# Peptides against a protein of PDB entry 6B4E, part 7

Target 1, 295 residues: chain A of PDB entry 6B4E
Amino acid sequence: TNFDKISKMFWHYKDKIAQIKQDIVLPIKKADVNVRNLLSRHKRKINPKFGQLTNSNQQLFKIQNELTQLINDTKGDSLAYHWILNFIAKAVVHQAETEVRVKPESALPLGKLTLYLLVQFPELQELFMARLVKKCPFVIGFTCEIDTEKGRQNMGWKRNNENKWEDNTSYDERMGGILSLFAIITRLQLPQEFITTTSHPFPIALSWHILARICNTPLNLITNTHFVILGSWWDAAAVQFLQAYGNQASKLLILIGEELTSRMAEKKYVGAARLRILLEAWQNNNMESFPEMSP

## One batch from the design tools (peptide; made by RFdiffusion4, then SolubleMPNN)

Design b1_p8_7_s2 (from b1_p8_7 with N5D)
Fold by OpenDDE base, seed 4:
Structure b1_p8_7_s2 (fold): chain B 295 residues (1-295), chain A 8 residues (1-8)
Amino acid sequence: as target 1 above (295 residues)
Amino acid sequence: TPPLDTPL
């Protein structure tokens, strides 16, 4: 693990967020009134779509088609197109922070939708990744100290209007929700229509990087949140990860489930205890995954 | 094949 490269990647996406604000979000406020009206209408139509997802593939395909049409309607104006994609990137991450946080299995339909959009609209990839890294640096295996204000900000901690930090549970749940979505995306197969023509934009190898980078993280930087997000990742992707990498995957699951938890046992992290339970379930041939979606 | 970024 090259932590300098990870840090450079982290700051690249921080810079990308600033660039998006300067080059997309702010300019659209001064755009032609017709463009602003179009985007306002599209925003209102797009926003509810993510909440309309169910365990039904038919419903998923319907929403995919509706969103595709709405996005295509903006392609005549590059700024409008990038604005709507950035809006979608933000909306997807927000859905992970709110819905997936409380219902982890909802990551599956949301992940399928997101993967479809990422392939259908390649310009969404950098916009989405920038938003993910800003909100949940764990998606690239980045971590830093959180005993400073700057460290907490870098790790995606929020402050309220009174400058009070969010509680640990809220932070853990948000990070778990976002990482569940990302984990799902990494383990999904491309839709059938893209398999032969397109490479997976966020393949299962990125799950490997998350786990490996956390295992190589200095122990003094490991927190309960690391174990929470590993547990979220496990529920979302462990089965498919084992299918992808076989014995090498098993070694890495043992490293996070047994070795990393054992090294941190003195901390008595609740997230670590849960991860050990997941390991034990696997050892007993009871590894579970999210149920497949209905037709 | 697993990626080269392996844990130590």
Scores: peptide ipSAE 0.031, ipTM 0.737, DockQ to the pose 0.254
Fold by OpenDDE base, seed 5:
Structure b1_p8_7_s2 (fold): chain B 295 residues (1-295), chain A 8 residues (1-8)
Amino acid sequence: as target 1 above (295 residues)
Amino acid sequence: TPPLDTPL
């Protein structure tokens, strides 16, 4: 694992967030009133769509079509188009922080929708990845010290209006929700209409990188959160990961589930205990995945 | 084939 490369990637996306604010978000505030009104209407129509997802493929396809039309309506103005995509990127991550956090299986319909949009609108990819890395740097296997304010901020910790850090449980759950979404995206097949014409923008190899990079992270930087997000990843993608990489996947699952948990046993992390249970379930041929969506 | 970025 090249940690210098990972750090450079992390800062690339941090810079991208600043660039998005300067080049997309701020300029639109000075745009023509008709453009601003269009975007305000579209924002109001788009935002509820993510919460309207269910375990139904029929409902998913409906929402995909509705969002596609709404996004296409903005293509006549490049700034408006990029603004609406950035809004969508933020909204998807927010949905992961809220709904997926409390209902991990909701990552499946959200992930399917997101993957569709990422392929249909390629400009969404960098906007989405920048938002993911800012909110949950675990998606690229980045870890830094959290004993400083800057370190906590870099790792996606939030402060409230009283400048108090969020509690550990809230942070862990948010990170788990975001990572569940990303894990789902990495293990999904492209929609049938894109398989022959497009490469997967965030393939299963990125799940491999997450696990490998965490295994190579200095142990003094490993926290309960690392185990929580590994557990979230496991629920979301372990079955498909095993299907993709076979014996090599098995070795990596053993490394995180047995070796990494054992090395950190003295910390008595709750997330590590859960990951151990997931390992044991797998060893007993009881590995579970999220149920497939209904028609 | 698994990626080259593997655990040590």
Scores: peptide ipSAE 0.032, ipTM 0.739, DockQ to the pose 0.261
Fold by OpenDDE base, seed 1:
Structure b1_p8_7_s2 (fold): chain B 295 residues (1-295), chain A 8 residues (1-8)
Amino acid sequence: as target 1 above (295 residues)
Amino acid sequence: TPPLDTPL
């Protein structure tokens, strides 16, 4: 694992967030009133769509079509188009922080929708990754110290209006929700209409990178959150990961489930205990995946 | 084949 490369990638996306603010978000505030009104209407129509997802593929396809139309309506203005995609990127991550956090299986329809949009609108890819890395740097296997304010900020910790850090449970759950979504995206096949014409933008190899990079992370930087997000990843993608990489996948699952948890046993992390339970379930031939969506 | 980002 090249940690310098990972750090460079992390800071690339941090810079991208600043660039998005400067080149997309702020300019729209000065745009023509008609453009601002259009985007306001579109925002109001788009935002509820993520909450309308169910375990139904039929409902998913309906929402995909509705969102596609709404996004296409903005293509005549490049700034408006990029603004709406950035809004969608933010909204998807927010949905992961809220709904997936409390209902992990909701990552499946959300991930399917997101993957469709990422392929249909390629400009969403960098916007989405930038938002993911900002909110949950675990998606690229980045870790830094959290003993400083800057370190906590880099790892996606939030402060409230009173400058108080969020509680550990809230942080862990948010990271788990975001990571669940990303894990789902990496293990999904492309929609049928794209599978022969487009490469997967965030393939299963990115799940490999997450696991490998965490395993190579200095132990003094490993926290309960690392185990929480590994557990979230496991629920979301372990079955499909094993299908993709076979014995090599098994080695990584053993490394995170057995070796990494054992090395950190003195910390008595709750997330590590859960990951051990997942490992044991797998060893007992009881590895579960999220249920498939209905037609 | 898995990527070469190999865990220790």
Scores: peptide ipSAE 0.031, ipTM 0.735, DockQ to the pose 0.311
Fold by OpenDDE base, seed 3:
Structure b1_p8_7_s2 (fold): chain B 295 residues (1-295), chain A 8 residues (1-8)
Amino acid sequence: as target 1 above (295 residues)
Amino acid sequence: TPPLDTPL
């Protein structure tokens, strides 16, 4: 694992966030009132759509079509188009932080919607990845120290209005929610309309990178959060990961579930205990996946 | 055997 390369990737996306603010977000705030009003109306229509997802494919397709129309309405103005895509990227990640964290299986419909949008609107890909890396660096296997304020900030820790850091449980759950969404995206097949014409923007290989990079992370940087997000990844993608890579996948699952947890046993991390339970369930032929969506 | 960080 080349950690210098991972760090460069992390900072690339941090710079991308700054660029988005400068070139998209701030210019729109100063744009014509008609453009701002249009985007405000679109924002109000788009925002609730992510919470309207259910376990129904029919409902998913309805929302896909509605969002497609709303986004297409902005294509005549490049700045407006990129602004609405950036808004969507933020909204999807926010939905992962709020809904997926408490109901992990909701990552499936959200992931299907997101993957559809990523393919339908390719410009969303960099905007979405930048937002993911900012909020949850674990999606690219980036880890830094969190014993400094800057380190915590880089790892996506939030402060409240009183400038107090969020509690560990809240952080762990948010990271788990975001990682669940990303894991789902990596293991989903492209929709039938795209499978022969487009490459998958975030393929299952990115799940491999997450696991491998965490396994190679210096042990002094490994925290409870690493195990929490590995458990979230496991629930979301382990079955499909095994299908994709077979015996090599099994080796990597054993590395995270057995070897990494054993090396960190003295810490008594709750996330590690859960990951151990998932490993044991798999060893007993009881590995579960999220239920498939209904028609 | 490929490096740990290399997908097959």
Scores: peptide ipSAE 0.030, ipTM 0.734, DockQ to the pose 0.170

Design b1_p8_7_s3 (from b1_p8_7 with T1V N5D)
Fold by OpenDDE base, seed 4:
Structure b1_p8_7_s3 (fold): chain B 295 residues (1-295), chain A 8 residues (1-8)
Amino acid sequence: as target 1 above (295 residues)
Amino acid sequence: VPPLDTPL
């Protein structure tokens, strides 16, 4: 693991967020009134769509088509197009922070929708990844110390209006929700219409990177959150990860489930205890995945 | 065997 490269990637996406604000978000406020009105209408139509997802593929396809049409309506203006994609990127991550946080299995329909949009609108990929890395650096296997204010900020910790940090449970749940979504995206197959023409934008190899980078992280930087997000990843993607990499996947699952948890046993992390339970379930041939969506 | 950080 080259941690310098990971850090460079992390800061690249931080810079991208600043660039998005400067080149997309702020300029649109000064755009023509007709453009602003269009985007306001589209925003209002797009926002509820993510909450309308269910375990139904039919409902998913309906929402995909509706969003595709709404996004296509903005393509005549490059700034408007990029603005709406950035809005979608933010909305998807927000849905992960709120809904997936409390209902992890909701990551499956949300992930399918997101993957479709990422392929259909390639410009969404960098916008989405920048938002993910800002909110949850674990998606690229980045971590730093959280005993400083800057370290906590870099790791996506929030402060309220009184400058009070969010509680550990809130942070863990948010990170778990975001990582569940990302894990799902990495393990999903492309929609049938894209399989022969397009490469997967965030393939299962990115799940490998997450696990490997966490395993190589200095132990003094490993927190309960690392185990929480590994557990979230496991529920979301472990079955498909094993299918993709076979025996090599098994070795890596044992490394996170047994070796990493054992090395950190003195900390008595609740997230680590849960990950050991997941390992034991797998060893007993009881590895579970999210249920497949209905037709 | 590739390094741990290298996907197969």
Scores: peptide ipSAE 0.033, ipTM 0.742, DockQ to the pose 0.165
Fold by OpenDDE base, seed 3:
Structure b1_p8_7_s3 (fold): chain B 295 residues (1-295), chain A 8 residues (1-8)
Amino acid sequence: as target 1 above (295 residues)
Amino acid sequence: VPPLDTPL
C-alpha cells in the first residue's frame, strides 16, 4: 500500500472542498436574488426526497424522475447547476449520517438513487467523492492519528456548539452509515439504461482498496471505528464482493475478520467482536445480504 | 496471487 499516494488523494479532496466553497457556494450567496430564490425553492423540493425512499423500486423511480427534472431545470446556469449538485452531494451524505446509521438496509435505496444520479450527472462524481472523503476518509482507506485536534478533524470528528467532541459511539455510527452507503454503491450494477454505454463510476474494486488499505494500516492507528466500518461494509457488500472476486475475496474477508481482529484482541474493541461474529456466521454458511427491493 | 493492494 502506497500511503503517500492515499494521503495525496485525501488532500486532493480536501482542497476540492475548499475550491467548491470558493467557486460555487460563496459566489451563489452573492448572486442575483432571483437565482438565489430559484435555488432556495429547488433546495426545499429536493431535500425531502432522500427521506421519501422506501424498499420500493417504483418509489425509487418516481424520486429519480423528480430529481432529474429539478436538476435539469438548473443546467442553463453552470453555477446554479454545480451548486445544486453540491447540495445533493451534501444531502446524500447527511442521509447516510442520520438514517443509514440507524437503519443500515436503507443504504440500498439511497445507494441506487445516488448511483443513478452519479451516472446521469457526471459532474456530481467529484463533488460527491470530495464530500465523502471529508466526512469519512475511510472510503479511500485513509487513516491518520486522532490524538491531536487536527488529526480528529481530518478523520471527520465533529464538535458541538460547545466545542466538545462527539462521543465515540456517535462517531462510529456516523462513519458506519457513510461507509454502508459507499459500499452499496460499489457493489450495485448500473441501471439497465446505462450498463452498455457507461462505466461504473465507483466500482467494486474500490471496496477492495478499502479493505486492503485498512489491512495494511499501521496497527497503532487502528481503532474501534475501523472495525465498525468494516462490519458495516460486510453487511452491505460482502456477498457481492465474494461473487466478484471469489477465492481472493475470501482471503481478504479472512484477513479482516480473523487476522486483523486477532492482532487487535488485547484492545477488546466492540466493533472487532461484531466483525468476528460476522466472520463466524459466514463460516457457518449464514452470510446475509440486505433484502432486495420490491417492484 | 496478486498483491493485497491489487484487485483482480
Scores: peptide ipSAE 0.033, ipTM 0.742, DockQ to the pose 0.195
Fold by OpenDDE base, seed 5:
Structure b1_p8_7_s3 (fold): chain B 295 residues (1-295), chain A 8 residues (1-8)
Amino acid sequence: as target 1 above (295 residues)
Amino acid sequence: VPPLDTPL
């Protein structure tokens, strides 16, 4: 694992967030009133769509079509188009922080929708990845020290209005929600209409990177959160990961579930205990995945 | 298996 490369990637996306603010978000505030009104209407129509997802493919396809039309309505103005995509990127991640956090299986319909949009609108890819890395750097296997304010900020910790850090449980759950979404995206097949013409923008190999990079992370930087997000990843993608990489996947699952948990046993992390249970369930041929969506 | 990062 090249940690210098990972750090450079992390800072690339941090810089991208700053660039998005300067080149997309701030300029639109000075745009023509008609453009601003259009975007305000579209924002109001788009935002509820993510919460309208269910375990129904029929509902998913409906929402896909509605969002596609709404986004296409902005293509006449490049700034408006990029603004609406950035809004969508933020909204998807926010949905992961809220709904997926409490209902992990909701990552499946959200992930399907997101993957569709990422392929349909390629400009969304960098906007989305930048938002993911900002909020949950675990998606690229980045870890830094959290004993400083800057370190906590870099790892996606939030402060409230009283400048108090969020509690550990809130942080762990948010990270788990975001990572569940990303894990789902990596293990999904492209929609049938794209499979022959487009490469997967965030393929299953990125799940391999997450696991491998965490296994190579210095042990003094490993926290309960690492185990929580590994557990979230496991629920979201372990079955499909095994299907993709076979014996090599098995080795990596053993490394995170047995070896990494054992090395950190003295810490008695709750997330590690859960991951151990997931390993044991797998060893007993009881590995579960999220149920497939209904028609 | 694709040439990917490997754990230690």
Scores: peptide ipSAE 0.031, ipTM 0.734, DockQ to the pose 0.289
Fold by OpenDDE base, seed 1:
Structure b1_p8_7_s3 (fold): chain B 295 residues (1-295), chain A 8 residues (1-8)
Amino acid sequence: as target 1 above (295 residues)
Amino acid sequence: VPPLDTPL
């Protein structure tokens, strides 16, 4: 694992967030009133769509079509188009922080929708990754110290209006929700209409990178959150990961489930205990995946 | 085996 490369990638996306603010978000505030009104209307129509997802593929396809139309309506203005995609990127991550956090299986319809949009609108890819890395750097296997304010900020910790850090449970759950979404995206097949014409933008190999990079992370930087997000990843993608990489996948699952948890046993992390339970379930031939969506 | 990061 080249940690310098990972750090460069992390800072690339941090810079991208700043660039998005400068080149997309701020300029729209000065745009024509008609453009601002259009985007305001579109925002109001788009935002509820993520909450309308169910375990139904039929409902998913309906929402995909509705969002596609709404996004296409902005293509005549490049700035408006990029603004709406950035809004969607933010909204998807927010949905992961809220709904997936409390209902992990909701990552499946959300991930399917997101993957569709990422392929249909390629400009969403960098916007989405930038938002993911900002909010949950675990998606690229980045870790830094959290003993400093800057370190915590880099790892996606939030402060409230009173400058108080969020509680550990809230942080862990948010990271788990975001990581669940990303894990789902990496293990999904492309939609039927794209599978022969487009490469997967965030393939299963990125799940491999997450696991490998965490395993190679200096132990003094490993926290309960690492185990929480590994557990979230496991629920979301372990079955499909094993299908993709076979014995090599098994080795990584053993490394995170047995070796990494054992090395950190003195910390008595709750997330590590859960990951051990997942390992044991797998060893007992009881590895579960999220249920498939209905037609 | 895919050319990916090697875990320890």
Scores: peptide ipSAE 0.029, ipTM 0.724, DockQ to the pose 0.344

Design b1_p8_8_s2 (from b1_p8_8, 3 letters changed)
Fold by OpenDDE base, seed 5:
Structure b1_p8_8_s2 (fold): chain B 295 residues (1-295), chain A 8 residues (1-8)
Amino acid sequence: as target 1 above (295 residues)
Amino acid sequence: SLESYLSL
């Protein structure tokens, strides 16, 4: 693992966030009133769609079509198009932070929708990844110290209006929610209409990167959050990960579930205890995955 | 072991 490269990637996406603000978000405020009105209407229509997802594929396809139409309506203006995609990127991540954190299995329909949009609208990919890395650096296996304010900020910690850091549970749950979404995306097959013409934008190899990079992270930087997000990843993707990589996947699951947890046993992390339970369930041939969606 | 992945 080249941590210098990972850090460069992290800062690349941090810079992208700043660029998005400068080149997309701020300029639209000066755009023609008709464009601004269009975007306002579309934003209002788009935003609730993510919360309307259910375990129904029929409902998913309906929402996919509705969003596709709404996004296509903006293509006549490049700035408007990029603005609406950036809005969607933010909204998807926000949905992961709020809904997936409390109902992890909701990551499946959200992930399917997101993957569809990422393929249908390739310009969404960089916007989405930048937002993911900003909010949850774990998606690229980035870790830094959180003993400083800057370190906490870099790792996606939030402060309230009183400049108080969010509690550990809130942070862990948010990170778990975002990571669950990303994990789902990495393990999903492309929609049938794209599978022969398009490569997967965020393939299962990115899950490998997450696990391997965490395993190589200096132990003094490993926190409860690392184990929480590993558990979230496990629920979301472990079955499909094993299917993809076979024995090599098994080795890596043992490394995170047994060896990493053992090395950190003195910390008595709750997340580590859960991960150990997941490992043991797997060893007893009781590995579970999210149920498939209904027709 | 975890060390086997150091090169990744």
Scores: peptide ipSAE 0.031, ipTM 0.708, DockQ to the pose 0.183; fails the geometry check
Fold by OpenDDE base, seed 1:
Structure b1_p8_8_s2 (fold): chain B 295 residues (1-295), chain A 8 residues (1-8)
Amino acid sequence: as target 1 above (295 residues)
Amino acid sequence: SLESYLSL
């Protein structure tokens, strides 16, 4: 693992966030009133769609079509188009922070929707990844110290209006929710209409990168959050990961579930305890996946 | 060891 390369990638996306603000978000505030009104209406229509997802593929397809139409309505204005995609990127991540956090299996319909949009609207890919990395650097296997304010900020910690950090549980759960979504996306097959014409934008190899990079992270930087997000990843993608990489996947699951947890045993991390339970369940031929969606 | 397992 080349941590310098990972850091460069991390900062690339941090810079992208700044660029998005400068080139998309701020300019639209000065755009024509009709454009601003259009985007306001579209925002109001788009935002609830993510919460309307269920375990139904039919409902998913309905929402996909509705969002596609709403996004296409903006294509006549490049700035408006990019603004609406950036809004969607933010909304998807927000849904992961809130809904997936409390209902991890909801990552499946959300991930399917997101993957569809990422392929249908390729410009969403950089916007989405930038937002993911900003909110949850674990998606690229980035870790830094959190002993400083800047370190915590880089790792996606939030402060309230009183300049107080969020509690550890809240942070862990948010990271778990976001990582669950990303994990789902990496293990999903492309929609049927794209399989033969498009490469997967965030393939299962990115899950490999997450696990490998965490395994190679200096132990002094490993926190409870690392184990929480590994557990979230496990629930979301372990079955499909094993299907994709076979014996090599097994080795990596053993590394995170047994070796990494053992090395950090003195910390008594609750996330590590859960990950060991997941490992043991797998060893007992009881690995579970999220239920498939209904037709 | 974990540190030497993968070069990624």
Scores: peptide ipSAE 0.035, ipTM 0.721, DockQ to the pose 0.187; fails the geometry check
Fold by OpenDDE base, seed 4:
Structure b1_p8_8_s2 (fold): chain B 295 residues (1-295), chain A 8 residues (1-8)
Amino acid sequence: as target 1 above (295 residues)
Amino acid sequence: SLESYLSL
């Protein structure tokens, strides 16, 4: 079935996370001191770069160049190279969980940077996707029950130092932040230098998959979070999605905005209410997009 | 499936 394939994909990336730990993270701890020192220095230089993004393309290009140089410095050692890419994958997702969560429009510069890195360093793609799926399974349209500890863990729920689950709002916002980033990536054009030579690693079709898979998800598994992330996706990508698929996009937006929200009306989900507002805004020819970045 | 509409 369709959902069997999605589940297999989910567990593939869960296994990939375990493999990354075993084959990349742990071996570096045993690497020679020179390699460890190099990576430590690079980590310290790379980590703040994501927070230095602004709405400026000039600043973006500066950071792209700086990161490119820092990553290239590791290419002489395959393990070091993969370690630094895995670090970047984690850092990008963390930035989505923190900054994008509170300022969704910050997904645009972060997404542009990430897409550039994904194309410039293809080995980042699987590392990044694995991290995304671990933290936010919604990026591939995966959903499972959350009435068990394992189910919550699979869906990316966190516990605090007292082993208490995070509150619903915190979870929803984190998922929204991560999904916003992914949505932005899917709707961005490749940088000009890559358009003629490279296929988009995470194209707009992946946004279609997210929406369609959520629409096909058993209703008993649909939660407020589903609507929150759909709203986050909408803000991030709906305009470009309509541009890409036209009438077919419209049908799918109506399905999530009208049909899915209506089917779940008895739950009175706040996320669903927001999604209906977004639908109505679109119907009134008032669909908004994130502002373009400055020069 | 809804995903099949991508092929249209």
Scores: peptide ipSAE 0.025, ipTM 0.702, DockQ to the pose 0.233
Fold by OpenDDE base, seed 3:
Structure b1_p8_8_s2 (fold): chain B 295 residues (1-295), chain A 8 residues (1-8)
Amino acid sequence: as target 1 above (295 residues)
Amino acid sequence: SLESYLSL
């Protein structure tokens, strides 16, 4: 693991966020009132769609089509198009922070929708990744210290209006929600219509990177959150990960489930305890996955 | 490194 490269990637996406603000968000605020009104209407139509997802593929396809139309309506104006995509990127991550946080299995329909959009609208990919890294740097296996305000900010910690940091549980759950979504995306197959024409934008190899990078992270930087997000990843993708990499996957699962938890046993992290339970369930041939969606 | 095993 080259942590210098990971850090460079992290800061690349931080810079991308700043660029998005400068080149997309701020210019639109100064744009013609008609453009702003159009985008406002589209925003209002798009935003509820993510909450309308269910365990139904039929409903998923409906929403995919509706979003596709709404996005296509903006393609005549590059700035408007990128603004809508950036909005979608933010909305998807927000949905992960809220809904997936409390209902992890909801990551599956959300992930399917997101993957579809990422392929259908390639310009979404960098916008989405930038948002993910900003909110949950664990998606690229980045970790820094959190004993400073800047460190906490870099790791996606929020402060309320009173400048009080969010509680540990809230942070852990948010990170878990976001990571669940990303994990799902990495393990999903491309929609049938794209398999022969497009490469997967965020393939299962990115899950490997997450796990490997966490395993190689200096132990003094490992927190309960790391174990929480590993557990979230496990629920979301472990079965498919094993299918993809076989014995090598097994070794990595043992490394996170047994070795990493054992090395941190003195901390008595709740997330680590849960991960141990997941490991033991797997060892007892009781590994579970999210249920498939209905027609 | 663990990442070296991606070459499978």
Scores: peptide ipSAE 0.025, ipTM 0.703, DockQ to the pose 0.217

